# Peptides against a protein of PDB entry 5ZKO, part 69

Target 1, 44 residues: chain A of PDB entry 5ZKO
Amino acid sequence: SASNPRKFSEKIALQKQRQAEETAAFEEVMMDIGSTRLQAQKLR

## One batch from the design tools (peptide; made by RFdiffusion4, then SolubleMPNN)

Design b2_p23_2_s2 (from b2_p23_2, 15 letters changed)
Fold by OpenDDE base, seed 4:
Structure b2_p23_2_s2 (fold): chain B 44 residues (1-44), chain C 44 residues (1-44), chain A 23 residues (1-23)
Amino acid sequence: as target 1 above (44 residues)
Amino acid sequence: as target 1 above (44 residues)
Amino acid sequence: RSEQRRRLMEMLRDLRQQLQEAA
């Protein structure tokens, strides 16, 4: 069906978005951990 | 246990690596798809 | 979610193959 390529393309776009969101969330957590560690180190 | 933070850090590192590998693999396939589409378009 | 990503990657590979065969 002609809708299949478009639907497929949309799935790809959604996957890319989700991938980016997952990456960003992970990086945010890593940054928070790093900041917390640095804070703890400074308080020692 | 004192090993918990280190084990946690290692798990984070492995997760980060896996995330990067998955992203790279996805981007590679997308690039290949793009190149193939362009090739097919030129042959039309 | 890893399985979903795997399946998507497979679909992309299949698409690539189809385009190569059509060209």
Scores: peptide ipSAE 0.174, ipTM 0.535, DockQ to the pose 0.083
Fold by OpenDDE base, seed 1:
Structure b2_p23_2_s2 (fold): chain B 44 residues (1-44), chain C 44 residues (1-44), chain A 23 residues (1-23)
Amino acid sequence: as target 1 above (44 residues)
Amino acid sequence: as target 1 above (44 residues)
Amino acid sequence: RSEQRRRLMEMLRDLRQQLQEAA
């Protein structure tokens, strides 16, 4: 099928969604690290 | 400017490159977290 | 996103240091 701007736009939108999901995963990891940090402090 | 498949293709390529870089960075961070968690476990 | 990664790496560094001090 011919190069279709609509298809390219859809691919970009999907990529942006994946980026947002990865960003959310970072936020979750940061929260986990915060908890681990508190645990480490209690062990000192 | 009119919707240009070439421009959209370029945007997709750049998005894919950015996605790959962010994925690599995320994997590096996750590996470091794994190491840190292991250290925390050894202290308990 | 880059700022978020920076903050995460900083938190990891600090945590690692704290764990080393506790060991």
Scores: peptide ipSAE 0.167, ipTM 0.522, DockQ to the pose 0.410
Fold by OpenDDE base, seed 3:
Structure b2_p23_2_s2 (fold): chain B 44 residues (1-44), chain C 44 residues (1-44), chain A 23 residues (1-23)
Amino acid sequence: as target 1 above (44 residues)
Amino acid sequence: as target 1 above (44 residues)
Amino acid sequence: RSEQRRRLMEMLRDLRQQLQEAA
């Protein structure tokens, strides 16, 4: 049942996984921006 | 009450809307990064 | 998440500024 503590813990784990994936995607974008910024600096 | 099924379903719908808006905003930022990268390439 | 987006937008702004200065 959705109100079962075990099922609840699984839902929390899944939510944490999604949060981690979103964080990883954000960090990847930040690294890409960082590299692009470095290129822009070299052109100055 | 927070446990009311109708109120619960409304909260879920609102949460899904928020998630969709966050996703759309993220994708917009990614497109902006892409355009900025293209500009950097043109300056090389 | 909103804070992450805010930081990202700030970085984009800074990058655009750098590109403009290089042009």
Scores: peptide ipSAE 0.167, ipTM 0.516, DockQ to the pose 0.455; fails the geometry check
Fold by OpenDDE base, seed 5:
Structure b2_p23_2_s2 (fold): chain B 44 residues (1-44), chain C 44 residues (1-44), chain A 23 residues (1-23)
Amino acid sequence: as target 1 above (44 residues)
Amino acid sequence: as target 1 above (44 residues)
Amino acid sequence: RSEQRRRLMEMLRDLRQQLQEAA
């Protein structure tokens, strides 16, 4: 049930995991932008 | 109080709204990366 | 997350600007 503390703690853990995954995805995107930026600079 | 169901439901709604906004921002970034890569390719 | 997103958008803007200057 939604009121089960064990289920609640699990939901919190899953939420934190999702947040970490989204953070990692942004970091990957930033790295990709960095590489693309270097490529663009080489064309200048 | 923290135990007020009305306040609780409001907090959940705000959390979901924030998550949706963050997802939308991420998707926008991904689209921009794709377009930027294509532009860089055209300059080659 | 907000700061990371801000930084990412800034980098994208900068990259797009560089490409526009090169074109």
Scores: peptide ipSAE 0.169, ipTM 0.523, DockQ to the pose 0.398; fails the geometry check

Design b2_p23_2_s3 (from b2_p23_2, 14 letters changed)
Fold by OpenDDE base, seed 2:
Structure b2_p23_2_s3 (fold): chain B 44 residues (1-44), chain C 44 residues (1-44), chain A 23 residues (1-23)
Amino acid sequence: as target 1 above (44 residues)
Amino acid sequence: as target 1 above (44 residues)
Amino acid sequence: RSEQRRKLMEMLRDLREQLQEAA
């Protein structure tokens, strides 16, 4: 059966949470790349 | 009020644009990692 | 996207290992 409005709202909330988590993870990776690049420069 | 089809289409377009931007950013980072890896190998 | 992130993290780990070996 079709999802009711309450279930739909919950799914939307979960989707938004997941998107935020993915964004945060990507940003963490980008920071890590910066750190790694700095380390590489120190070795030269 | 509920979004009309035109507003929905606009939201979809924005979503696709964001996805494309994320993909481009990822590819740029991967290229940078490749370059850094090459540099690291030259140091050994 | 999760797979891309996983691959990226793996590559970063490998790179860090290489850098540590060079140091």
Scores: peptide ipSAE 0.185, ipTM 0.549, DockQ to the pose 0.430; fails the geometry check
Fold by OpenDDE base, seed 5:
Structure b2_p23_2_s3 (fold): chain B 44 residues (1-44), chain C 44 residues (1-44), chain A 23 residues (1-23)
Amino acid sequence: as target 1 above (44 residues)
Amino acid sequence: as target 1 above (44 residues)
Amino acid sequence: RSEQRRKLMEMLRDLREQLQEAA
């Protein structure tokens, strides 16, 4: 059956949104690691 | 010169206090790492 | 102190590697 282009476009949009959310969550975790590293350095 | 036991006792007390403070700081950082690890697992 | 510091640095390294692998 012919894939509906509108349905495909919606799937791509949702995928991009999900990717952006995952990226934002990753950046938050990386900031926490950075802060934790700074604290570790102060313990030296 | 004979080391003054009182002076020595004070040094030991200060050292133990410092060690306790370092341990507390370490535990705080470890909790941050634990939280970060949990977030990382959710990203998988 | 040395042991605690070493353990902390190791855990930070491991966590960073896990995050990089997930990315």
Scores: peptide ipSAE 0.166, ipTM 0.487, DockQ to the pose 0.073
Fold by OpenDDE base, seed 4:
Structure b2_p23_2_s3 (fold): chain B 44 residues (1-44), chain C 44 residues (1-44), chain A 23 residues (1-23)
Amino acid sequence: as target 1 above (44 residues)
Amino acid sequence: as target 1 above (44 residues)
Amino acid sequence: RSEQRRKLMEMLRDLREQLQEAA
């Protein structure tokens, strides 16, 4: 049966939220790598 | 002129100190990488 | 010192690549 459009929209919203959370986590890790790189540069 | 043995020993001591400081900095960065790796694993 | 630096840079590169693959 056609997924209830409301259920579909809710699934899409949840998917977008999860994607945003993953992106935010990725950005945080990238910032940590950046800081780590700066520390590595100090070792050179 | 022969580098004063005292000056030589002092240079060696300073070199060892610098090496210890670099090692400590390296270990700190390795810890940061470790934490970053754990964060990366959470993204998978 | 050169070995430590090399190892560190390699680890950073590998980690970056792993993160990029996950994105």
Scores: peptide ipSAE 0.164, ipTM 0.487, DockQ to the pose 0.074
Fold by OpenDDE base, seed 3:
Structure b2_p23_2_s3 (fold): chain B 44 residues (1-44), chain C 44 residues (1-44), chain A 23 residues (1-23)
Amino acid sequence: as target 1 above (44 residues)
Amino acid sequence: as target 1 above (44 residues)
Amino acid sequence: RSEQRRKLMEMLRDLREQLQEAA
């Protein structure tokens, strides 16, 4: 069957979108860890 | 100087109150870490 | 109290390390 470059490009675009969403979620979690660490430091 | 048992008991009560507050703060931070861990797991 | 604080800091470090390895 013939390769469909448009379909392939669409899949790559969706993959990049998912990667961007995962990166944003990761950064949010890291910020939360930072806040938690600061709170823990206040207990020292 | 004569020991004052009432004053001593008051100091012990204040110390126990402080310990309870520190324990509660620690547990709150641990819950925050737990939530952060759960969020991190959702990224996998 | 010091033992609890030590354990907490260890857990924070471990969690951060796990996230960094996934990135």
Scores: peptide ipSAE 0.152, ipTM 0.474, DockQ to the pose 0.074

Design b2_p23_3_s1 (from b2_p23_3, 13 letters changed)
Fold by OpenDDE base, seed 3:
Structure b2_p23_3_s1 (fold): chain B 44 residues (1-44), chain C 44 residues (1-44), chain A 23 residues (1-23)
Amino acid sequence: as target 1 above (44 residues)
Amino acid sequence: as target 1 above (44 residues)
Amino acid sequence: SERRRKLIEMLRELQQELQEAAR
């Protein structure tokens, strides 16, 4: 059965969207860690 | 020279206040780490 | 202080958890 190229392109688009959402959430967590590290340094 | 008990009690009160402030600041940073860890776990 | 050592340890653990999630 010919893998419908349209269904394949939609799966790739959904995968890219999910990866972008995970990247954005990771960057937000990294910013929070940066702020927490700065606060921890003030307690030294 | 008789260590003025009044000056000693004031120094102890200031030391206890500083220790309470450092404890509160430590607990705040620990809460931020806990929140950030929970966010990181949602990315798994 | 013991509190400072504990804080540094938790920050290192969190950094490792994030590096593992990024792979």
Scores: peptide ipSAE 0.158, ipTM 0.503, DockQ to the pose 0.086
Fold by OpenDDE base, seed 1:
Structure b2_p23_3_s1 (fold): chain B 44 residues (1-44), chain C 44 residues (1-44), chain A 23 residues (1-23)
Amino acid sequence: as target 1 above (44 residues)
Amino acid sequence: as target 1 above (44 residues)
Amino acid sequence: SERRRKLIEMLRELQQELQEAAR
């Protein structure tokens, strides 16, 4: 049975959404590290 | 002139206060690092 | 000084963990 192209497109869309969510979470973590580094510098 | 024991006691109290403030700031940064680490682990 | 050294170490470890997660 040919995998329904619509199901494939939906899977790709979900994968792209997950990747965007992971990217956003990574950026948030990077900002937190930036703030933490600045705080650590103030403690020096 | 004998350094006024009151001035000495005040200096010691201020030193202890500063040390407590530095400790609190350190603990805050350590908590931030801990939270960021947990976020980083969720990204794996 | 010891607390500061520990903090720097934790920041370095965290940076490494993030670099690994980014791969």
Scores: peptide ipSAE 0.161, ipTM 0.506, DockQ to the pose 0.166
Fold by OpenDDE base, seed 4:
Structure b2_p23_3_s1 (fold): chain B 44 residues (1-44), chain C 44 residues (1-44), chain A 23 residues (1-23)
Amino acid sequence: as target 1 above (44 residues)
Amino acid sequence: as target 1 above (44 residues)
Amino acid sequence: SERRRKLIEMLRELQQELQEAAR
């Protein structure tokens, strides 16, 4: 059965949401690393 | 002038204090790295 | 210092782990 275009659109939307969540989590971790790096620079 | 033993003792005390402060700052950064690493593991 | 070198190494390792997770 051809993936109902609606189901396909929903799958793409869910995939985009997951990707956005992963990106946001990555950015948060990168900010924490940035902060940690600044702290490490103070130890120099 | 021979470093007055009292001044020497004070210098050693200050050096020990600085070393303790550097140690504490290092430990703090290490904890931040540990936390960030746990966050990174959640992204896997 | 040895501690500073270790810290920099750990930061680099963490950065690599994050880059690998992003691929």
Scores: peptide ipSAE 0.163, ipTM 0.510, DockQ to the pose 0.111
Fold by OpenDDE base, seed 2:
Structure b2_p23_3_s1 (fold): chain B 44 residues (1-44), chain C 44 residues (1-44), chain A 23 residues (1-23)
Amino acid sequence: as target 1 above (44 residues)
Amino acid sequence: as target 1 above (44 residues)
Amino acid sequence: SERRRKLIEMLRELQQELQEAAR
């Protein structure tokens, strides 16, 4: 079956969206740990 | 110089206050770590 | 202090977990 270019483009778009969502969630967690680390430094 | 019992009691009170503040700050940071860990687990 | 050591350990573990999730 001819790989429908439209299905391929949609798959790539969805993959890019998921990657962006994962990146954003990771960055949020990294900001939270950064804040927590700064608080921990005050306990030293 | 006779250790003024009042100065001693004040010193103990201040020490207890500092210990309570350090405990509270530690618990807050541990809660933040816990929350961040739960977020990190959602990325897996 | 024991609390400080525990906190540092927890931060290191969390950092490792985050790095593993990023791979």
Scores: peptide ipSAE 0.162, ipTM 0.506, DockQ to the pose 0.118

Design b2_p23_3_s2 (from b2_p23_3, 15 letters changed)
Fold by OpenDDE base, seed 2:
Structure b2_p23_3_s2 (fold): chain B 44 residues (1-44), chain C 44 residues (1-44), chain A 23 residues (1-23)
Amino acid sequence: as target 1 above (44 residues)
Amino acid sequence: as target 1 above (44 residues)
Amino acid sequence: MERRRQLMEMLRDLRRLLKEAAD
């Protein structure tokens, strides 16, 4: 049957949501690493 | 003047403390990264 | 050195996951 545009659009929206969530999680970790590095520098 | 053994010992103790703190901080970050990775894997 | 290697490996894995999500 013909690909349902609504189904396709929904799939794309879900994909973008997942990507955003993964990106946010990664950025949070990078911030934590940055904070830890800064703390370590103060101990020098 | 002669190097004060007490001063030296204190310096070594402080160094070890700093190393332990850095190690602990690093391990904490690694745990966070590990957790994030697991979460990201679930998003696949 | 080993801890740094482990961190970089984990970060590489995360970047790979992000790329997969973007594709």
Scores: peptide ipSAE 0.167, ipTM 0.521, DockQ to the pose 0.113
Fold by OpenDDE base, seed 5:
Structure b2_p23_3_s2 (fold): chain B 44 residues (1-44), chain C 44 residues (1-44), chain A 23 residues (1-23)
Amino acid sequence: as target 1 above (44 residues)
Amino acid sequence: as target 1 above (44 residues)
Amino acid sequence: MERRRQLMEMLRDLRRLLKEAAD
């Protein structure tokens, strides 16, 4: 059966959007971890 | 030289306070990571 | 040590999810 390029393009766009959202959330957590680490170091 | 129990007690109290603060900060980060993981799973 | 281990495991899981989203 013939591939529908438009449907394929929509699937790829949706996948990229989801990945970007997951990456942004992960980066936020990593920043919080970095801040927490710095705070812990200051308490030593 | 004789150990000063009062000074020692103060040092222990301060250490416990610092540890509690570090624990609280760590738990906050862990909660954020947990939330992020749940969000990432929903995006699949 | 255990708390650090738990953190690292959660981070590993997140990295895995990100990789799966990229594939």
Scores: peptide ipSAE 0.170, ipTM 0.525, DockQ to the pose 0.114
Fold by OpenDDE base, seed 1:
Structure b2_p23_3_s2 (fold): chain B 44 residues (1-44), chain C 44 residues (1-44), chain A 23 residues (1-23)
Amino acid sequence: as target 1 above (44 residues)
Amino acid sequence: as target 1 above (44 residues)
Amino acid sequence: MERRRQLMEMLRDLRRLLKEAAD
């Protein structure tokens, strides 16, 4: 079928949204790991 | 505007690059967690 | 999604281990 710019743009927008959500979740986990590492250091 | 295969290829290349970077970051974090876990186990 | 799940699980286990060591 012919190129569908509208459908393509929608797919790209959804992809970018999902990427942003996954990045935010990853950053939150990284912050938790940092906190946990500090706790581990205090136990030494 | 008409489909732009060149722009499409560039977007795909960027996507693959970002995927590789996220994979590398994930692996680094997993190694850090592994090390921290070993340290925590030695404290028991 | 799977990587995030694995990371969260490992973090949970690590937090539990640290809590046990601190008690």
Scores: peptide ipSAE 0.196, ipTM 0.569, DockQ to the pose 0.462
Fold by OpenDDE base, seed 4:
Structure b2_p23_3_s2 (fold): chain B 44 residues (1-44), chain C 44 residues (1-44), chain A 23 residues (1-23)
Amino acid sequence: as target 1 above (44 residues)
Amino acid sequence: as target 1 above (44 residues)
Amino acid sequence: MERRRQLMEMLRDLRRLLKEAAD
């Protein structure tokens, strides 16, 4: 339960881990989009 | 010049090639975004 | 035009998911 400090800390840690993973994945996609855009511009 | 059929055909062929490459790159990015979205949803 | 719209919508969805993960 949220009232158990240990369980709460674990829940927060897992949430932060998931956030970090999602952020990293998003940044990777944004980098790929940027690269793709640059490549497309060079092809013009 | 545009009046030279050979040069014109080559220009059109190059344009089509570039378009195909840009389309392929775009589709790849869209696929990666879709995959990332799905992964992010699974992390919730 | 349509492809760009789709891309922007997908990016918006990703940003929303990231925000939800932060909240």
Scores: peptide ipSAE 0.170, ipTM 0.527, DockQ to the pose 0.087

Design b2_p23_3_s3 (from b2_p23_3, 14 letters changed)
Fold by OpenDDE base, seed 2:
Structure b2_p23_3_s3 (fold): chain B 44 residues (1-44), chain C 44 residues (1-44), chain A 23 residues (1-23)
Amino acid sequence: as target 1 above (44 residues)
Amino acid sequence: as target 1 above (44 residues)
Amino acid sequence: SERRRKLIEMLRELQRLLQEAAD
């Protein structure tokens, strides 16, 4: 069955959302690492 | 001049204080790293 | 110091974990 374009569009939208959420979580962790790194440098 | 025992005691006290502060700072950073690690693991 | 070495090692591990998530 030709996969319903609507289902495809929904799948793409969900994928984009998941990617955005993952990216945001990654960026948050990177910010925390950056802060921690800065603190670690002060301990040197 | 025989270094005044009082000055020596003060120096030791200051050294202990600095060591305690340094230890506390390290522990704080390690806690932050631990938290960040847990977050990073959730991204897997 | 041992503490400093441990900290650096943990930071490197975190960097690896983050890179793996980004790939």
Scores: peptide ipSAE 0.187, ipTM 0.528, DockQ to the pose 0.086
Fold by OpenDDE base, seed 4:
Structure b2_p23_3_s3 (fold): chain B 44 residues (1-44), chain C 44 residues (1-44), chain A 23 residues (1-23)
Amino acid sequence: as target 1 above (44 residues)
Amino acid sequence: as target 1 above (44 residues)
Amino acid sequence: SERRRKLIEMLRELQRLLQEAAD
């Protein structure tokens, strides 16, 4: 059944949103690690 | 020259203070790492 | 110091975890 192009488009949009959310979460963690790294450097 | 016991005591006190500061800094970093770890787990 | 080594190891582990999540 030809996945209703509308349903397909919605699925793609949801996928993109999820990917963006994952990316944002990753970036947040990277910033935290960066901060942690700076703190670790102060311990040297 | 017998390092003036007073100077030695002061040196020891300063060393203890520095050690305490390093410990506190380490604990702070460990807390940040713990938080980061939890965030990283959410990405899995 | 032992603490410093431990910290570095933890950071490296976190980096690996993040890389795995990014892939």
Scores: peptide ipSAE 0.184, ipTM 0.527, DockQ to the pose 0.087
Fold by OpenDDE base, seed 3:
Formats: sequence, structure tokens, C-alpha cells
Structure b2_p23_3_s3 (fold): chain B 44 residues (1-44), chain C 44 residues (1-44), chain A 23 residues (1-23)
Amino acid sequence: as target 1 above (44 residues)
Amino acid sequence: as target 1 above (44 residues)
Amino acid sequence: SERRRKLIEMLRELQRLLQEAAD
């Protein structure tokens, strides 16, 4: 059956939300990596 | 209008592209972590 | 996600290695 356009819009909205959550988590991890690299440099 | 499904498909395609870009960025970060780990091991 | 979990695990391991080198 042709997927309901309403279902498509909901699916897209959910996908956008998940993408935003993953982006935020990725940015947090990148900050942690930066901090860890800085610590490694201090040990040299 | 009948153009909405096509617009939704385009939005889904853009989201898939963004996901692929995030995957590539993740792989780059993993390589950087690997390099940093090797540097840390050399300090032992 | 699995990717995020793996990344966090690698970061934790790296942090342990750095702490061992600092001691």
C-alpha cells in the first residue's frame, strides 16, 4: 500500500530528531577527545 | 498536492547523505584516536 | 548507537593509558 504522506512526514521528523541527538552526542565526544589529546601533550 | 511525496523523498535522500557524512567523520575521529593511543603507548 | 558506544570505550581505554603513564 502507498505509505501515507502523514507517515512519511512523521518518519522524516523522527529521523531529523535522531540526527540532531547524534550530532549533539558526537560534539560532546569530540570535546572529550580534545581534552584527552591535551592531556597527552602535557605528558610529553 | 501530488508533489509532496517527491519532496519527502528528496528530504529522505538529504538525510541519508548527512548520515553518510557523519559516518565518514566518525571514521576520521577513530583514526585520530588510534594515533593518539599509539603516542600514549610510546610514553610508557 | 553502536558506533558511539565503541568510541566511548576507546576513549576510556586511552584515558587509562594516559593515567598509567602519568603515575
Scores: peptide ipSAE 0.210, ipTM 0.589, DockQ to the pose 0.395
Fold by OpenDDE base, seed 5:
Structure b2_p23_3_s3 (fold): chain B 44 residues (1-44), chain C 44 residues (1-44), chain A 23 residues (1-23)
Amino acid sequence: as target 1 above (44 residues)
Amino acid sequence: as target 1 above (44 residues)
Amino acid sequence: SERRRKLIEMLRELQRLLQEAAD
């Protein structure tokens, strides 16, 4: 059955959105790690 | 040299303050991690 | 502190999980 190009494009768009959200969450965690390290250094 | 009890008490007080600050910082970051984890789970 | 070390470890673990999902 011919994969409807429209359905395929929607699937790709959804995948890209999910990837962007995962990247944003990852960046947030990285910032938190950085902040935690900075706080730790101040306490030493 | 007799460790001046006053200096010792001040050192203990400072240590307790630092511990309280570390605890507060830890709790803050743990809340942020919790929110990030929830977001990550929603993406799966 | 032990708590700080634990926090960093948890963050690193979360980082790995997020990176794996992004791959």
Scores: peptide ipSAE 0.200, ipTM 0.552, DockQ to the pose 0.088

Design b2_p23_3_s4 (from b2_p23_3, 14 letters changed)
Fold by OpenDDE base, seed 1:
Structure b2_p23_3_s4 (fold): chain B 44 residues (1-44), chain C 44 residues (1-44), chain A 23 residues (1-23)
Amino acid sequence: as target 1 above (44 residues)
Amino acid sequence: as target 1 above (44 residues)
Amino acid sequence: MERRRQLIEMLRELRELLQEAAR
């Protein structure tokens, strides 16, 4: 059965969405680490 | 001039206050790191 | 001094965790 191109496109769209969510979460955590580093420097 | 015991007690009180503030700031940073670590683990 | 050392180590660990998650 030919893998439904529609199902494939939906899977790709879902994958792109997940990647965007992971990237956003990563950026958020990096900002938190940046803030924490600044706070740690102030404690020196 | 006898170092005013009152001035000494005030200096000790101020030192204790500063130590408490530094401890609180450190604990806050540690909590932020803890939360960030948990978030990073969720990204795995 | 010790608290600062611990904080630096935790920040390094977090950086590594994030780098692993980005792969």
Scores: peptide ipSAE 0.122, ipTM 0.473, DockQ to the pose 0.146
Fold by OpenDDE base, seed 4:
Structure b2_p23_3_s4 (fold): chain B 44 residues (1-44), chain C 44 residues (1-44), chain A 23 residues (1-23)
Amino acid sequence: as target 1 above (44 residues)
Amino acid sequence: as target 1 above (44 residues)
Amino acid sequence: MERRRQLIEMLRELRELLQEAAR
């Protein structure tokens, strides 16, 4: 069934939002790992 | 030269202090890594 | 030395986890 173009647009918008949230969480974790790595290097 | 027992004791005390500081810093880094790992797992 | 090795291993594991999450 050709999902209502409006329903499709809503699904795409939700997918983009989730992707942005996952990307932001990933970047946060990467920054934390980067900081932790730097701290670990200072212990060497 | 038998380094002054007092000087030896001071060196040992400083070494113990440094080791304690390194241990504390290591434990902090391990906690940060643990938290980051948990966050990364939540992204799965 | 052992603690440093453990830390490096954990950092590698975290990197792999993040790379997997980015796919």
Scores: peptide ipSAE 0.119, ipTM 0.471, DockQ to the pose 0.089
Fold by OpenDDE base, seed 3:
Structure b2_p23_3_s4 (fold): chain B 44 residues (1-44), chain C 44 residues (1-44), chain A 23 residues (1-23)
Amino acid sequence: as target 1 above (44 residues)
Amino acid sequence: as target 1 above (44 residues)
Amino acid sequence: MERRRQLIEMLRELRELLQEAAR
């Protein structure tokens, strides 16, 4: 059964897109935590 | 030296105000952390 | 004192959660 190279490439592209979305969401949350940490330090 | 009751009451009022401000600031930070936690959970 | 401790613990938990998500 010939591995459909087109289907494989599409699957890899989808995986890369998901990884990029997860990375962007992670960076956003890290910025929020950074801001929150700075605010928390002012409460000391 | 007569403890000036007026000065004492003013000092207590100032302390209560500071405590209220610190509590409000803490609650704000906790809300931000709560929001960030919810966002981080969506990354799972 | 207790509030500060709670805040530090929450920040640690968030850091760990984010590190797990980044793997």
Scores: peptide ipSAE 0.120, ipTM 0.470, DockQ to the pose 0.086
Fold by OpenDDE base, seed 2:
Structure b2_p23_3_s4 (fold): chain B 44 residues (1-44), chain C 44 residues (1-44), chain A 23 residues (1-23)
Amino acid sequence: as target 1 above (44 residues)
Amino acid sequence: as target 1 above (44 residues)
Amino acid sequence: MERRRQLIEMLRELRELLQEAAR
């Protein structure tokens, strides 16, 4: 069956959405670690 | 000059206070890192 | 000194976890 271009475009959109969500979660955690690192440096 | 026992006791009290503050700050940082670790594990 | 060592080790572990999640 010809890969329905509409189904393909929806799959790509979902993949991009998931990637954006993972990137956002990663950036949030990195910001939290950055803040924690600054606090830890004050304890040195 | 005889080390004034009062000055010594005050110095010990200040040292204990600083140690308590450092301990509390360390525990707070460890809690934040613990939370961040749990979030990072959800990304796996 | 021990608490500082523990904190550094934990930060390294977190960095590795994040790098793995980013791959």
Scores: peptide ipSAE 0.118, ipTM 0.469, DockQ to the pose 0.086

